# Designs tried in a protein design run: peptides against a protein of PDB entry 8PQO. Part 54

Target 1, 252 residues: chain A of PDB entry 8PQO
Amino acid sequence: VLLKEYRVILPVSVDEYQVGQLYSVAEASKNETGGGEGVEVLVNEPYEKDGEKGQYTHKIYHLQSKVPTFVRMLAPEGALNIHEKAWNAYPYCRTVITNEYMKEDFLIKIETWHKPDLGTQENVHKLEPEAWKHVEAVYIDIADRSQVLSKDYKAEEDPAKFKSIKTGRGPLGPNWKQELVNQKDCPYMCAYKLVTVKFKWWGLQNKVENFIHKQERRLFTNFHRQLFCWLDKWVDLTMDDIRRMEEETKRQ

## One batch from the design tools (peptide; aimed at target 1 Q21 V25 H224)

Design b1_p25_2_s1 (made by RFdiffusion4, then SolubleMPNN; from b1_p25_2, 11 letters changed)
Fold by OpenDDE base, seed 5:
Formats: structure tokens, C-alpha cells, sequence
Structure b1_p25_2_s1 (fold): chain B 252 residues (1-252), chain A 25 residues (1-25)
């Protein structure tokens, strides 16, 4: 098991981020090949547990159509079915990803707290001390080009070049986080993303667990760069606007 | 919710799993 807490600092408020995240996910998904195909929604209902109120979803991603025929033919039963269980109680979110074939030997859990701070809170997810001491804190700097793969880089998604017309935020210089503290008019937040990866196959555990973390970091980095650079597209939207957009998308 | 791009990661993992499964049979 490998745990890392990714801390993503953004020059947006927690309330703004709720809109921006939903918008950016929807926008980015438009470019995803076959994004809606093979997705089965088993459960989508409100939940309440221990004072936490939100929406629970259980989805199955059937990947049979996403792999070559020979892979589909050779794949063990259940290997191409991914289960995603999500508890969305913003500003808290939890996602659990499992596979039917791997059973308990495979787990990706992503727990996120969105806090109006600069990523200074320790153990925001309230892990046991013994577990917390094994968690690596990883800071993602959306302005740091060196954290972006060349193949992923787009100038229009570079926070170091972008300036929001509507808010005046950006571009983000090398010391933008430090300067943010002195800008009382600019909101900020941190997404604390605790990622738990388990891959209990002998000989592959470390390789796969590290690989997954590497990819998660990449995804988080790219996504939040987009989110910031798309600020002018979503900053004036309300949650009601987002809900309407989602409903319209469901009708298509 | 799955972030865009995560599906590709999952597919790579599946490929690895299938490969290992085939080699160990």
C-alpha cells in the first residue's frame, strides 16, 4: 500500500472551485474518446452518514469496447470491469476504484478535502498517527512548467502565461503562492487529495503502485492547470448553471 | 468521479494484469 497526499494550491475560493471543478471535468470529458460509452450507473442517490450529507454514486466502467479484440478474448472474467464508488459531499469527496477480477488486491482511493488555506494543515483526513507518518505530502505547483510533460503542455493552459480578464488573476509567477498571502483580494484554497493505492500482486506491487501515483499526479497537475486557465469561462457560473448544463448533457 | 485521462491509466494497468495472468498460467 502506498499513500500520498497531494496538495494543490489554487488562487480561487472553495466556493468558486466547486463550480470550476464541475465545469472543467465536463469540458475535459468532451475531448475524451468514448467518454460516455460503456459507463453504467448503478446507483445515484443522496446519502447522510455521521453528519456528512452528499451524493453517492456507483458506476461500472465496462472497458470491453475500449480494448482490442484479442485483449478482450484473453482477459479474465471481470478484468475489464472497473467499479467506481463516489461520495460527493463538497467540500469533502471520496472515490473508491476497484476491479472485479483483482478483488481486494486492487484499490485506488482518493479522498479530498477542499480548504481555504495554503496547504498547511497536517493530517486533514484524520488518519491514525501510525498511518499518517507513512504518508508523503506532495505539493503540486500549477505554475511550475517543469512538472508538466512536454506532450501535455499547451500554451493556452499555462498558468504562467494566462491572465483572467474577469478577475485579474494571473499570470502566476515563480513566487505566486507567497505573493498570494499579501493579496487580500485574491482568494485561495488547497485541495488535499489523499490517494491510497493498493496493488497486492507479488513482484508488481511497488511498480504498479508507484506508476499509479505518477499518473495521478500528472492528471491532477494537468486538470488544475486547465481549471485555472478556464477561469473566465466558469467564474460567473452558478451551481444552478452547472446543474442545468449537466441536465442538458444527460439529454444528449 | 474519474478525471479525464484516468481511463487510459486503468487500461494500462489492465494490460499489465492480463500479461501477468497469462504468463503465470
Amino acid sequence: as target 1 above (252 residues)
Amino acid sequence: DLLPGLLEVLLKIIDLVIEKDLLEK
Scores: peptide ipSAE 0.246, ipTM 0.823, DockQ to the pose 0.775
OpenDDE base, seeds 1, 2, 3, 4: peptide ipSAE 0.222, 0.223, 0.237, 0.234; ipTM 0.813, 0.816, 0.819, 0.820

Design b1_p25_2_s2 (made by RFdiffusion4, then SolubleMPNN; from b1_p25_2, 11 letters changed)
Fold by OpenDDE base, seed 5:
Structure b1_p25_2_s2 (fold): chain B 252 residues (1-252), chain A 25 residues (1-25)
Amino acid sequence: as target 1 above (252 residues)
Amino acid sequence: MLLPGLLEVLLEIILLIIEEELKKK
């Protein structure tokens, strides 16, 4: 099992991020693999547990159509089915990803707290001390081009070049986080994303767990660069606007 | 919430699983 807490600092408020995240997910997912086709929603209902109130979803991603026929024929039963269970109670969310074939031997859990700080809170997810000492804290800097793969880089999604017309935020220089502390008129937040990866397969455990974390970091970096650079597209939207957009998308 | 691009990563992992299982047979 490998745990890392990714801390993504953004020059937006927690309230703004709620809108921006939903918008950016929708925008970035337009051409995603498995988008629409092969997605089965088993459960979508409100939940309340231990004072946490939100929306619970259980989805199955059927990947049979995403692989060649011969792969589908050779795949063990359940291997091409991914289960996603999500508890969305913004500013907290939890996602658990499993595979039918791997059962308990494969797990990706992503727990996120969105806080109005600069990523300075320790153990925001309230792990036991023994568990917390094994968690690596990883800071993602959306302005740092060196954290972006060349194949992923787009100039229009570069926070170091982007200037928001509507808010005046950006471009983000090398010391933007430190400068933000002195800009009392600019909101900021941190997404604390605790990622737990388990791949219990002797000989491959470390390789796969590290690979997944590497990809998660990549995805988090790219996504939040987009989110910031799309600020002018979503900053004036309300949650009601987002809900309407989501409903319209569901009808299609 | 499945972040954009994660499904592609998951597919790669699944393909790895399939490949390893085939090697065992």
Scores: peptide ipSAE 0.479, ipTM 0.903, DockQ to the pose 0.736
OpenDDE base, seeds 1, 2, 3, 4: peptide ipSAE 0.459, 0.438, 0.434, 0.456; ipTM 0.899, 0.894, 0.892, 0.899

Design b1_p25_2_s3 (made by RFdiffusion4, then SolubleMPNN; from b1_p25_2, 11 letters changed)
Fold by OpenDDE base, seed 5:
Structure b1_p25_2_s3 (fold): chain B 252 residues (1-252), chain A 25 residues (1-25)
Amino acid sequence: as target 1 above (252 residues)
Amino acid sequence: MLQPGLLEVLLKIIELVIEKELKEK
């Protein structure tokens, strides 16, 4: 099991981020493999547990149509079915990803707290001390081009070049995070993303667990660069606007 | 929430598992 807490600092408020995240997910998912086709929603209901109130979803991603024919033919039963259980209680979110074939030998859990700070809180997810000491804190800097793969880089998604017309935020220089403290009119937040990866397969555990974390970091980096650079597209939207957009998408 | 692009990663893992299982049989 490998745990890392990714801390993504953004020059947006927690309230703004709720809109921006939903907008950016919708935009980024338009051409995603397995998006729409092969997605089965088993459960979509409100929940309340231990003071946490939100929406619970259980989805199955059927990936049979997304793999080559030979993979489909050789795949064990259930191997191409991915289960996603999600508890969305913004500003808290939890997602658990499992696979029918790998059972308890495979787990990806992503727990996120969105806080109006600069990523300074320790153990925001309230892990036991013994577990917390094994968590690596990883700071993602959306302005740092060196954290972006060359193949992923787009100038229009570079926070170091982007200037928001509507808010005046950006471009983000090398010391933008430190400068935020002095900019009383610029909101900021941190997404604390605790990622738990379990891949209990002899000879592959460390390799795959590290690989998944590497990819998660990549995905988080790219996504939040987009989110910021798309600020002018979503900053004037309300949650009601987002809900309407989601309903319209479901009808298509 | 499934992170955009994660499905491609998961597919690679599944393929790796399948390949490993086939080689061990």
Scores: peptide ipSAE 0.289, ipTM 0.840, DockQ to the pose 0.686
OpenDDE base, seeds 1, 2, 3, 4: peptide ipSAE 0.272, 0.281, 0.274, 0.278; ipTM 0.834, 0.839, 0.834, 0.838

Design b1_p25_2_s4 (made by RFdiffusion4, then SolubleMPNN; from b1_p25_2, 8 letters changed)
Fold by OpenDDE base, seed 5:
Structure b1_p25_2_s4 (fold): chain B 252 residues (1-252), chain A 25 residues (1-25)
Amino acid sequence: as target 1 above (252 residues)
Amino acid sequence: MLEPGLLEVLLEIIKLVIEKHLEEL
């Protein structure tokens, strides 16, 4: 099991991020191969637990159409079915990803707190001390080009070049996080993303767990660069606007 | 919620799992 807490600092408020995240997910998903094909929604219901109120979703991703025929023929039963259970209680979110074939041997859990700070809180997810001491804190700097793979780099998604016309935020220089403290009119937040990866197969555990974390870091970096650079597209939207957009997308 | 691109990562892991399964067979 490998745990890392990714801390993504952004020059947006927690309230702004709620809109921006939903918009950016929808926008980024348009570029994904295969759209919503093979997604089965089993559950989509409100929940309340221990004072946490939100939306619970259980989805199955049937990946049979996403692999070559020979892979499908050779795949063990359940290997191409991914389960996603999500608890969305913004500013808290939890996602649990499992595979039918791997059962207890595979887990990706992503727990996120969105806080109006600069990533300074320790153990925001309230882990036991023994567990917390094994968590690596990883700071993602959306302005740092060196954290972006060359194949992923786009100039229009570079926070170091982008300036928001609507808000005046950006471009983000090398010391933008330090400068943000002195900018009383610029909101900021941190997304604390605790990622737990379990791949309990001997000989592959460390390789796969590290690989998944490497990819998660990549995905979080790219996504939040997009989110910031798309600020002018979503900053004036309301949650009602987002809901309407989601409904329109479901009808296509 | 799956992050954009995570499904592709999961597909790569599944391919590895399938390959390992075939090697054990």
Scores: peptide ipSAE 0.498, ipTM 0.903, DockQ to the pose 0.765
OpenDDE base, seeds 1, 2, 3, 4: peptide ipSAE 0.489, 0.473, 0.481, 0.490; ipTM 0.901, 0.897, 0.898, 0.903

Design b1_p25_3 (made by RFdiffusion4)
Pose (drawn by RFdiffusion4):
Structure b1_p25_3 (pose): chain A 252 residues (1-252), chain P 25 residues (1-25)
Amino acid sequence: as target 1 above (252 residues)
Amino acid sequence: SMPVTMRLPYLYSIIYLIIVLHNLL
């Protein structure tokens, strides 16, 4: 099983990231016809354990209505049921994604620490030493065009071409992280996203784990580029504003 | 955290792989 820590250094604060990430998830999913239908909340409760106080959820995403009929007929029982178990104790969160048919043999786990630093901490997740020694650290720079697939590139989602009206932040150049250290004002943070991918069937552990990690890097990059370029849309929101927008979207 | 719906463009590849290998084997 392969583990990688993706470090996403951002010119926002940890407080700001919480609101921005919630807004961005909802906004990026605003054009998807077929969003919300098929989402099943099995469990939604508070939890507390040794310093980590938060909210636990168990959700199921039924994809039967979103795939062609032949896919629904051919799919082994439960293969189209995606389980997501989440522990949200921001600035820490853990999510575990499984498939009902694959049980625990296909697993994607993301454990994230959101810290007010420039991604300089080592083993921020406090792994056992030997296990930590086998974790590749992968840095994601949202200003670096070379880290974006050309088919994914969108000028309107390019931090190199965006300046915030409300904050004046951006555009981001190759030295933006250096100018953060030399700066006393603009906030910054790093999301330490430790990703574990497990695929235990058919001897395809390596191929699937690598494919998933490449796709996770691509998604983390595109998502956070979008997040920064949308700074004017969400930077003035509070958590109460986010919860209100959630209840609003709940009516339908 | 990002929901599963944001990962579906590539999770379908794994889902289809599972379907194909289940029906062939």

Design b1_p25_3_s1 (made by RFdiffusion4, then SolubleMPNN; from b1_p25_3, 12 letters changed)
Fold by OpenDDE base, seed 5:
Structure b1_p25_3_s1 (fold): chain B 252 residues (1-252), chain A 25 residues (1-25)
Amino acid sequence: as target 1 above (252 residues)
Amino acid sequence: MLPVSLYLPYLIKIILLVIKLNNLS
């Protein structure tokens, strides 16, 4: 088991992020092959647990049509079926990803707190001390070009070049995080993403778990760069606007 | 919450790795 807490600092408020995240998810998903094809929704219901209120979803992603033929031919039964259980109680979210083939030997859990700070809180997910001492805190800097793979880099998604016309935020220079403290008119937040990865195959745990973390970090980096650079597209939208857009998309 | 749709390219890589490892084991 390998745990890392990714801290993504953004020059947006927690409230803004709720809209921006949903917009950016929708926008980023438009370019994905097949869109919602192969998604089976088993459960979609409100939940209340320990004072946490939100929406619970259980989805199965059938990836048979999204992988090359040779992969489909070699894949064991259930290997291309991914289960996602999600608890969305913004500003808290939890996602658990499992695979039918791997069963208990594979787990990706992502727990996120969105806080109006600069990533300075320790153990925001309230882990036991023994567990917390083994968690690596990883800061993602969306303005740092060196954290982006060359194949992922797009100039139009570079926070170091982008300036929001509507808000005046950006471009994000090398010291943008430190400068935020002095900019009273610029909100900021941190997404604390605790990622738990379990791959219980003897001799391969470290390799695979590290690989998965590398993919998660890449995703978080790219997504939040997009989110910021799309600020002018979503900053004037309301949650009701987002809901309407989602409903319109479902009808297509 | 980031939907799995955004994870799909990454999940595919993970699955490919798992399948590869399964065949090599």
Scores: peptide ipSAE 0.239, ipTM 0.813, DockQ to the pose 0.686
OpenDDE base, seeds 1, 2, 3, 4: peptide ipSAE 0.215, 0.222, 0.226, 0.222; ipTM 0.795, 0.802, 0.798, 0.800

Design b1_p25_3_s2 (made by RFdiffusion4, then SolubleMPNN; from b1_p25_3, 14 letters changed)
Fold by OpenDDE base, seed 2:
Structure b1_p25_3_s2 (fold): chain B 252 residues (1-252), chain A 25 residues (1-25)
Amino acid sequence: as target 1 above (252 residues)
Amino acid sequence: MLPVEHYLPFLIDIINLVIELSNKN
């Protein structure tokens, strides 16, 4: 098991981020080839547990059409079915990813707290001290080009070049996080993403777990760069606007 | 919550990696 807490600082408020996240998710989904093909929604319902109120979703991703033929032929039964269980109680979110074949031997858990701070809170997920001792804190700087793979880089998604017309935020210089403290008119937040990866396969555990974390970091970096650079597209939208957009996207 | 669609390429990469590593061992 490998745990890392990714801390993503953004020059947006916690409330703004909720809109921006949903917008960016919807937009990214439109850009992916194949749309919702192979996605089965089993459950989509409100939940209440231990004072947490939100939306619970259970989705199955059938990857049979998304992998090469040789992979389909070699894959054991259930190996290409990925289950995603998500609890969205913003500003808290939890996602659990499992595989039918691997069962308890494979787990990706992503727990996110969105806080109106600069990533200074320790153990925001309230892990036991012994467990927290083994968590690596990883800061993602969305303005740092060196954290972006060349193949993922887009100039229109570069926070160091983008300036929001609607908000005046950006471009994000090398010291943008320090400057935020002095800019009373610019809100800020941190997404604390605790990622737990388990891949219990003898000889492959460390390699696969590290690979998964590398991909998660890549995804978080790219997504939040997009979220910020799309600020002018979503900052004036309400949650109701987002809901309408999601409904329209489902009809296309 | 990042839609799993964002994770789909990643999941495919994991599967491919596991298969590749399994064939080498």
Scores: peptide ipSAE 0.199, ipTM 0.809, DockQ to the pose 0.637
OpenDDE base, seeds 1, 3, 4, 5: peptide ipSAE 0.195, 0.186, 0.193, 0.198; ipTM 0.808, 0.798, 0.804, 0.806; seed 3 fails the geometry check

Design b1_p25_3_s3 (made by RFdiffusion4, then SolubleMPNN; from b1_p25_3, 15 letters changed)
Fold by OpenDDE base, seed 1:
Formats: C-alpha cells, structure tokens, sequence
Structure b1_p25_3_s3 (fold): chain B 252 residues (1-252), chain A 25 residues (1-25)
C-alpha cells in the first residue's frame, strides 16, 4: 500500500471549483472516450454518516468497447469491469475504484478535501499519526511546464499563457502562488487529494503502486490545467446548466 | 471526483501487465 497526498492550488474559490470540476469532468470525458457509453449505474442515493451528508453512487464501467481487440480477447473474466463507489459531500469527496477480477488485491481510493487555503494544512484527512508520518505531500503546480509531459502539452491549456476574459485571472507567472497571498481580490483554494493505492501481487506491488501514483499525478496535473484554462467556459454556469450537460454526456 | 473514463489511457499499461502475468502463469 502506498499513500500520497497531492495538493493542487488553484486561483478559484471552493464554490467556483464545484462547477468547474463538474464541467471539466464532462468535457474531458467527451474528449477521451466519446461520452458515457458503457456506464452502468447500480446505486444513486443520498446518504448521511457521522454528520456528513451527500450523494452515494455505485457505477460499473464496462471497458470492453474501450480497449483494443487483443486486450478484450485476452482479458480474464471481469478484468474489464471497473467499479466506482463515490461519496460526494462537497467540499469532501471519496472515490473507491476496484476491479471484479482483482477483487481485494486492487484498490485506488481518492479522498479529497477542498479548502480555501494555499495548501498549508497538515493531515486534513485526520489520519493516525503513525499513518500520516508515512504520507508524502506532493505539490502540483499547474503553471509549471516542467511537470507536464511533452506529449500532454497544449498551448491552449497552458496556465502560463491563458488569461481569463471574464475574471481577469492569469496568466500564472513563476511566482503566482506567492503572489496570491497579496492579491486579496483573487480567490484561491487547495484540493487536498489523499490517494491510497493497493496492488497486492507478489513481486509487482511496489512497481505497480508507484506507476499508478505517477499516472494519478499526471492526470491531476493535466485536468487542473484544463479546468483553469476553461474558466471562461464554466464560470457563469449554474448547477442546473451542469446537470443538463451531464445528461447530454450520458446519452453519447 | 474524477470518473474512471479519464483513467483509461493511464490504466492501459496496467491492464496489459495483468494479462501478461496471467498468460505467463
């Protein structure tokens, strides 16, 4: 098991991020897979636990049509069915990803707190001290081009070049995070994403767990660069607008 | 919360690794 806490600082408010995240998820999903095809919703209901109120969802992603033919033919039964259990109580979210074939030998858990700070809080997820001391804190800087792979880089998704017409935010210079402290008119937040990865196969555990974390970091970096550079597309949207967009995505 | 659809390009290598292991065993 390997735990890391990714801290993503953004020049948006916690309230803005709720809309921006949903928009960007829907948009990015369309771009990558062509829509929500192959998604089965098993559960979608409100929940309440220990004062936390939110929406619980259990979805199965059937990836048979999303992988190459040779993968589909060789994959063991259940290997291409991914289960996603999500507890969405924004500003807190928890997502648990499992696989039917791997069972308890595979787990990706992502727990996120969205806080109106600059990533300065320690142990926001309230881990036991013994567990917390082994968690690496990883800061993601969306303006740092060196953190982006060349194959992932797009000029239109570069926060160091983008300027929001609607809000005036950006471009993000090399010291943008430090400058936010003095810019009282610009909102900011940090997404504290505690990622737990388990891949319990002898001889491959460390290799695969580290690889998954590398991919998670890559995903978070690219996604939040997109989210910021798409600011003018989502900043004026309402939650009702987002719901309509989600419905359209599911139909594609 | 990021849906699994966004992970697919990143998980392909893991899927292949699992298949290769099953074929080898």
Amino acid sequence: as target 1 above (252 residues)
Amino acid sequence: MLPVELYLPYLMDIILLVIEKELKD
Scores: peptide ipSAE 0.185, ipTM 0.779, DockQ to the pose 0.769
OpenDDE base, seeds 2, 3, 4, 5: peptide ipSAE 0.187, 0.184, 0.180, 0.181; ipTM 0.782, 0.777, 0.776, 0.778; seed 2 fails the geometry check

Design b1_p25_3_s4 (made by RFdiffusion4, then SolubleMPNN; from b1_p25_3, 15 letters changed)
Fold by OpenDDE base, seed 4:
Structure b1_p25_3_s4 (fold): chain B 252 residues (1-252), chain A 25 residues (1-25)
Amino acid sequence: as target 1 above (252 residues)
Amino acid sequence: MLPVEHYLPYLIDIILLVIKKELEN
């Protein structure tokens, strides 16, 4: 098991982020080949547990049409079916990803707290001390181009170049986080993403777990760069606007 | 929350890695 807490600092409020996240997800999904093809929604219902209120979803992602032919040919039964169980109680979210073939030998859990701070809280997910001491805190700087793979880099999604017309935020220079503290009119938040990766196959555990974390980090980096650079597209939207957008997207 | 649709390219890479490594075993 490998745990890392990714801390993504953004010059947006927690409330703004809720809109921006949903917008950016919807927009990114449009750009993906096949969109929501192969997605089966098993459950989508409100939940209330231990004072946490939100939306619970159970989705199956059937990847058979999304992977190369050789993968389809060689993949064992269930290997291309990914289960996602998600508890969305913004500003808290939990996602659990499992695979039918791997069963208990594979787990990706992503627990996110969105806090109005600069990533300074320790153990925001309230892990036991023994568990917390094994968690690496990883700061993602959305303005740091060196954290972006060349193949993922887009100039229009570069926070170091982007200037929000509507908010005046950006571009984010090398010291933007330090400067943000002095900008009383600019909101900020941190997404604390505790990622638990379990891959129990002997001899492959460390390799695969580290690889998954690398992919998660890449995803978080790219996503939040997009989120920020799309600020002018979503900052004036309401949650109702987002819901309408999602409904329209589902009809396509 | 980020739906798996956004994770799809990354998940594919993970699945590819797992399958490749399984075949090597």
Scores: peptide ipSAE 0.156, ipTM 0.760, DockQ to the pose 0.645
OpenDDE base, seeds 1, 2, 3, 5: peptide ipSAE 0.135, 0.047, 0.149, 0.150; ipTM 0.750, 0.635, 0.753, 0.756

Design b1_p25_4 (made by RFdiffusion4)
Pose (drawn by RFdiffusion4):
Structure b1_p25_4 (pose): chain A 252 residues (1-252), chain P 25 residues (1-25)
Amino acid sequence: as target 1 above (252 residues)
Amino acid sequence: DERTFSYFLFIGSFVFSLLFFHDLL
């Protein structure tokens, strides 16, 4: 099983990231016809354990209505049921994604620490030493064009070409992280996203784990580029504003 | 952190494709 820590250094504060990430998930999914239908909340409750106080959820995403009929007929029982178990104690969160048919043999776990630093902490997740020694640290720079697939590139989602009206932040150059250390004002943070991918069937552990990690890096990069370029849309929102928009979207 | 609905669709379609091509082989 392969583990990688993706460090996403951002010119926002940790407080700002919480609102921005919630807004961005909802906004990026605003054009998807077929969003919300098929989402099943099995469990939604508070939890507390040794310093980590938060909210636990168990949700199922039924994909039967979103794939061709033949896919629904051919799919082994439960293969189209995606389980997500989430522990949200921001600035820490853990999500575990499984498939009902694959049980625990296919697993994607993301454990994230959101810290007010420039991604300089080592083993921020406090792994056992030997296990930590086998974790690759991967840095994601949202200003670096070379880290974006050409088919994914969109000028309107390019931090190198965006300046915030409300904050004046951006555009981001190759020295933006250096100018953060030399700066006393603009906030910054790093999301330490430790990703574990497990695929135990058919001897395809390596191929699937690598494919999933490459896709996770691409998604983390595109997502956070979008998040920064949308700073004017969400930077003035509070958490109460986010919860209100959630209840609003709940009516339908 | 949360994810968009397309991510879960991708993961499900990816698992289905692996199962489908394993049965063909």

Design b1_p25_4_s1 (made by RFdiffusion4, then SolubleMPNN; from b1_p25_4, 13 letters changed)
Fold by OpenDDE base, seed 1:
Structure b1_p25_4_s1 (fold): chain B 252 residues (1-252), chain A 25 residues (1-25)
Amino acid sequence: as target 1 above (252 residues)
Amino acid sequence: MERTESYYLDLGKFLFDILFDAKLA
């Protein structure tokens, strides 16, 4: 098992982020080749557990139609079905990713707290002290180009170049996080994303767990760069606007 | 929530590669 807590600081409020996140997910989904084909929604319902109230979703990603024929022929049953279970109780979210074939031998868990701070809280997910000692804290700087792969880089999604017309936020210079403390009128937050990766196959554990963490870090970096650079597109949207966009995305 | 279908496709391909390598070993 490999645990890392990714801390993503953003010059937006916790309330703004709720809209921005949903917009950015919807927008990114629209830009995907093939749309939403192969995604099955099994459950989409409200839940309440121990005072946590939110929306529970269970989706299956069927990859059979999107992989080469030889992969479909050689893959064991269930290997190309990935389950995503999500508990969205913003500002807390939990996502659990599993695979039908690997069962309990494979797990990706992402637990996120969105807090109105600069990533200064320790053990926000309230792990046992012994478990917390094994968690690496990783700070993602959305303005740092060196953290972005060349193949992922787009100038229009560069926070170091973007200036929000509607809010006046940006561009983010090298010391933007330190300067943010002195800017009383600019909201800020941190997404504390505890990622647990478990792969129980002997000899492959470290390879798989490290690979998945690299992909998670890449995803978080690119996503939040987009979220910030799309600020003018979503900052004036309401939750009702977002719901309409989600419905349109499901139809494509 | 940040994940798109392409993420899961890449993940699936990676997992398949692991399975394939394990069968060849």
Scores: peptide ipSAE 0.474, ipTM 0.890, DockQ to the pose 0.727
OpenDDE base, seeds 2, 3, 4, 5: peptide ipSAE 0.390, 0.393, 0.401, 0.432; ipTM 0.857, 0.856, 0.860, 0.872

Design b1_p25_4_s2 (made by RFdiffusion4, then SolubleMPNN; from b1_p25_4, 14 letters changed)
Fold by OpenDDE base, seed 1:
Structure b1_p25_4_s2 (fold): chain B 252 residues (1-252), chain A 25 residues (1-25)
Amino acid sequence: as target 1 above (252 residues)
Amino acid sequence: MERTEQYYLDIGKFLVDLLLLAKLA
């Protein structure tokens, strides 16, 4: 088991982020080839547990048509079906990712708290001390180009170049986080994303767990760079606007 | 929520590759 807590600081409020996140997810999905063709929604319902109220979703990502023929032919039954269970009770969210073939041998869990701070809280997910001492804290700086793969880099999604017309936020210089502390009129938040990766096959745990964390970090970095650089596109949207956009995306 | 089909595709391909390697080992 490998645990890391990724802390992503953004110059947006917790309330703004809720809209921006949903917009950016929908927009990213539109930009993918084939859209949501391989996604099956099994469950989409409200839930209430231990005072937590939110929306529960269970989706299956069917990857058979998305992989090369030789992969599809060699893959065991269920190996290309990935299940995503999500409990969305913003500002808290939990996502559990599993694979039909691997069963209990493979788990990715992402637990996120969105807090109106600068990533200064320790153990926000309230782990036991023995577990918490083994968690690596990883700070993602959306303005740091060195954290972005060259193949992922786009100038139009570079926070160090972007200036929001509607809010005046950006561009983000090398010391933007330190400067943000002194900017009373600029909202800020931190997404605390605790990622748990478990792979039970002996001798392969480190390889798989490190690979998954590498993918998670890449995803978080690129996604939040997009979210910030798309600020002018979503900052004036309502939740109703977002819902309409999501429905349109499902139809493509 | 930040995940796309490409993300899951990358994970799926990696897992299949791992299974193939395990079979050959």
Scores: peptide ipSAE 0.417, ipTM 0.877, DockQ to the pose 0.699
OpenDDE base, seeds 2, 3, 4, 5: peptide ipSAE 0.412, 0.412, 0.405, 0.410; ipTM 0.877, 0.876, 0.873, 0.875

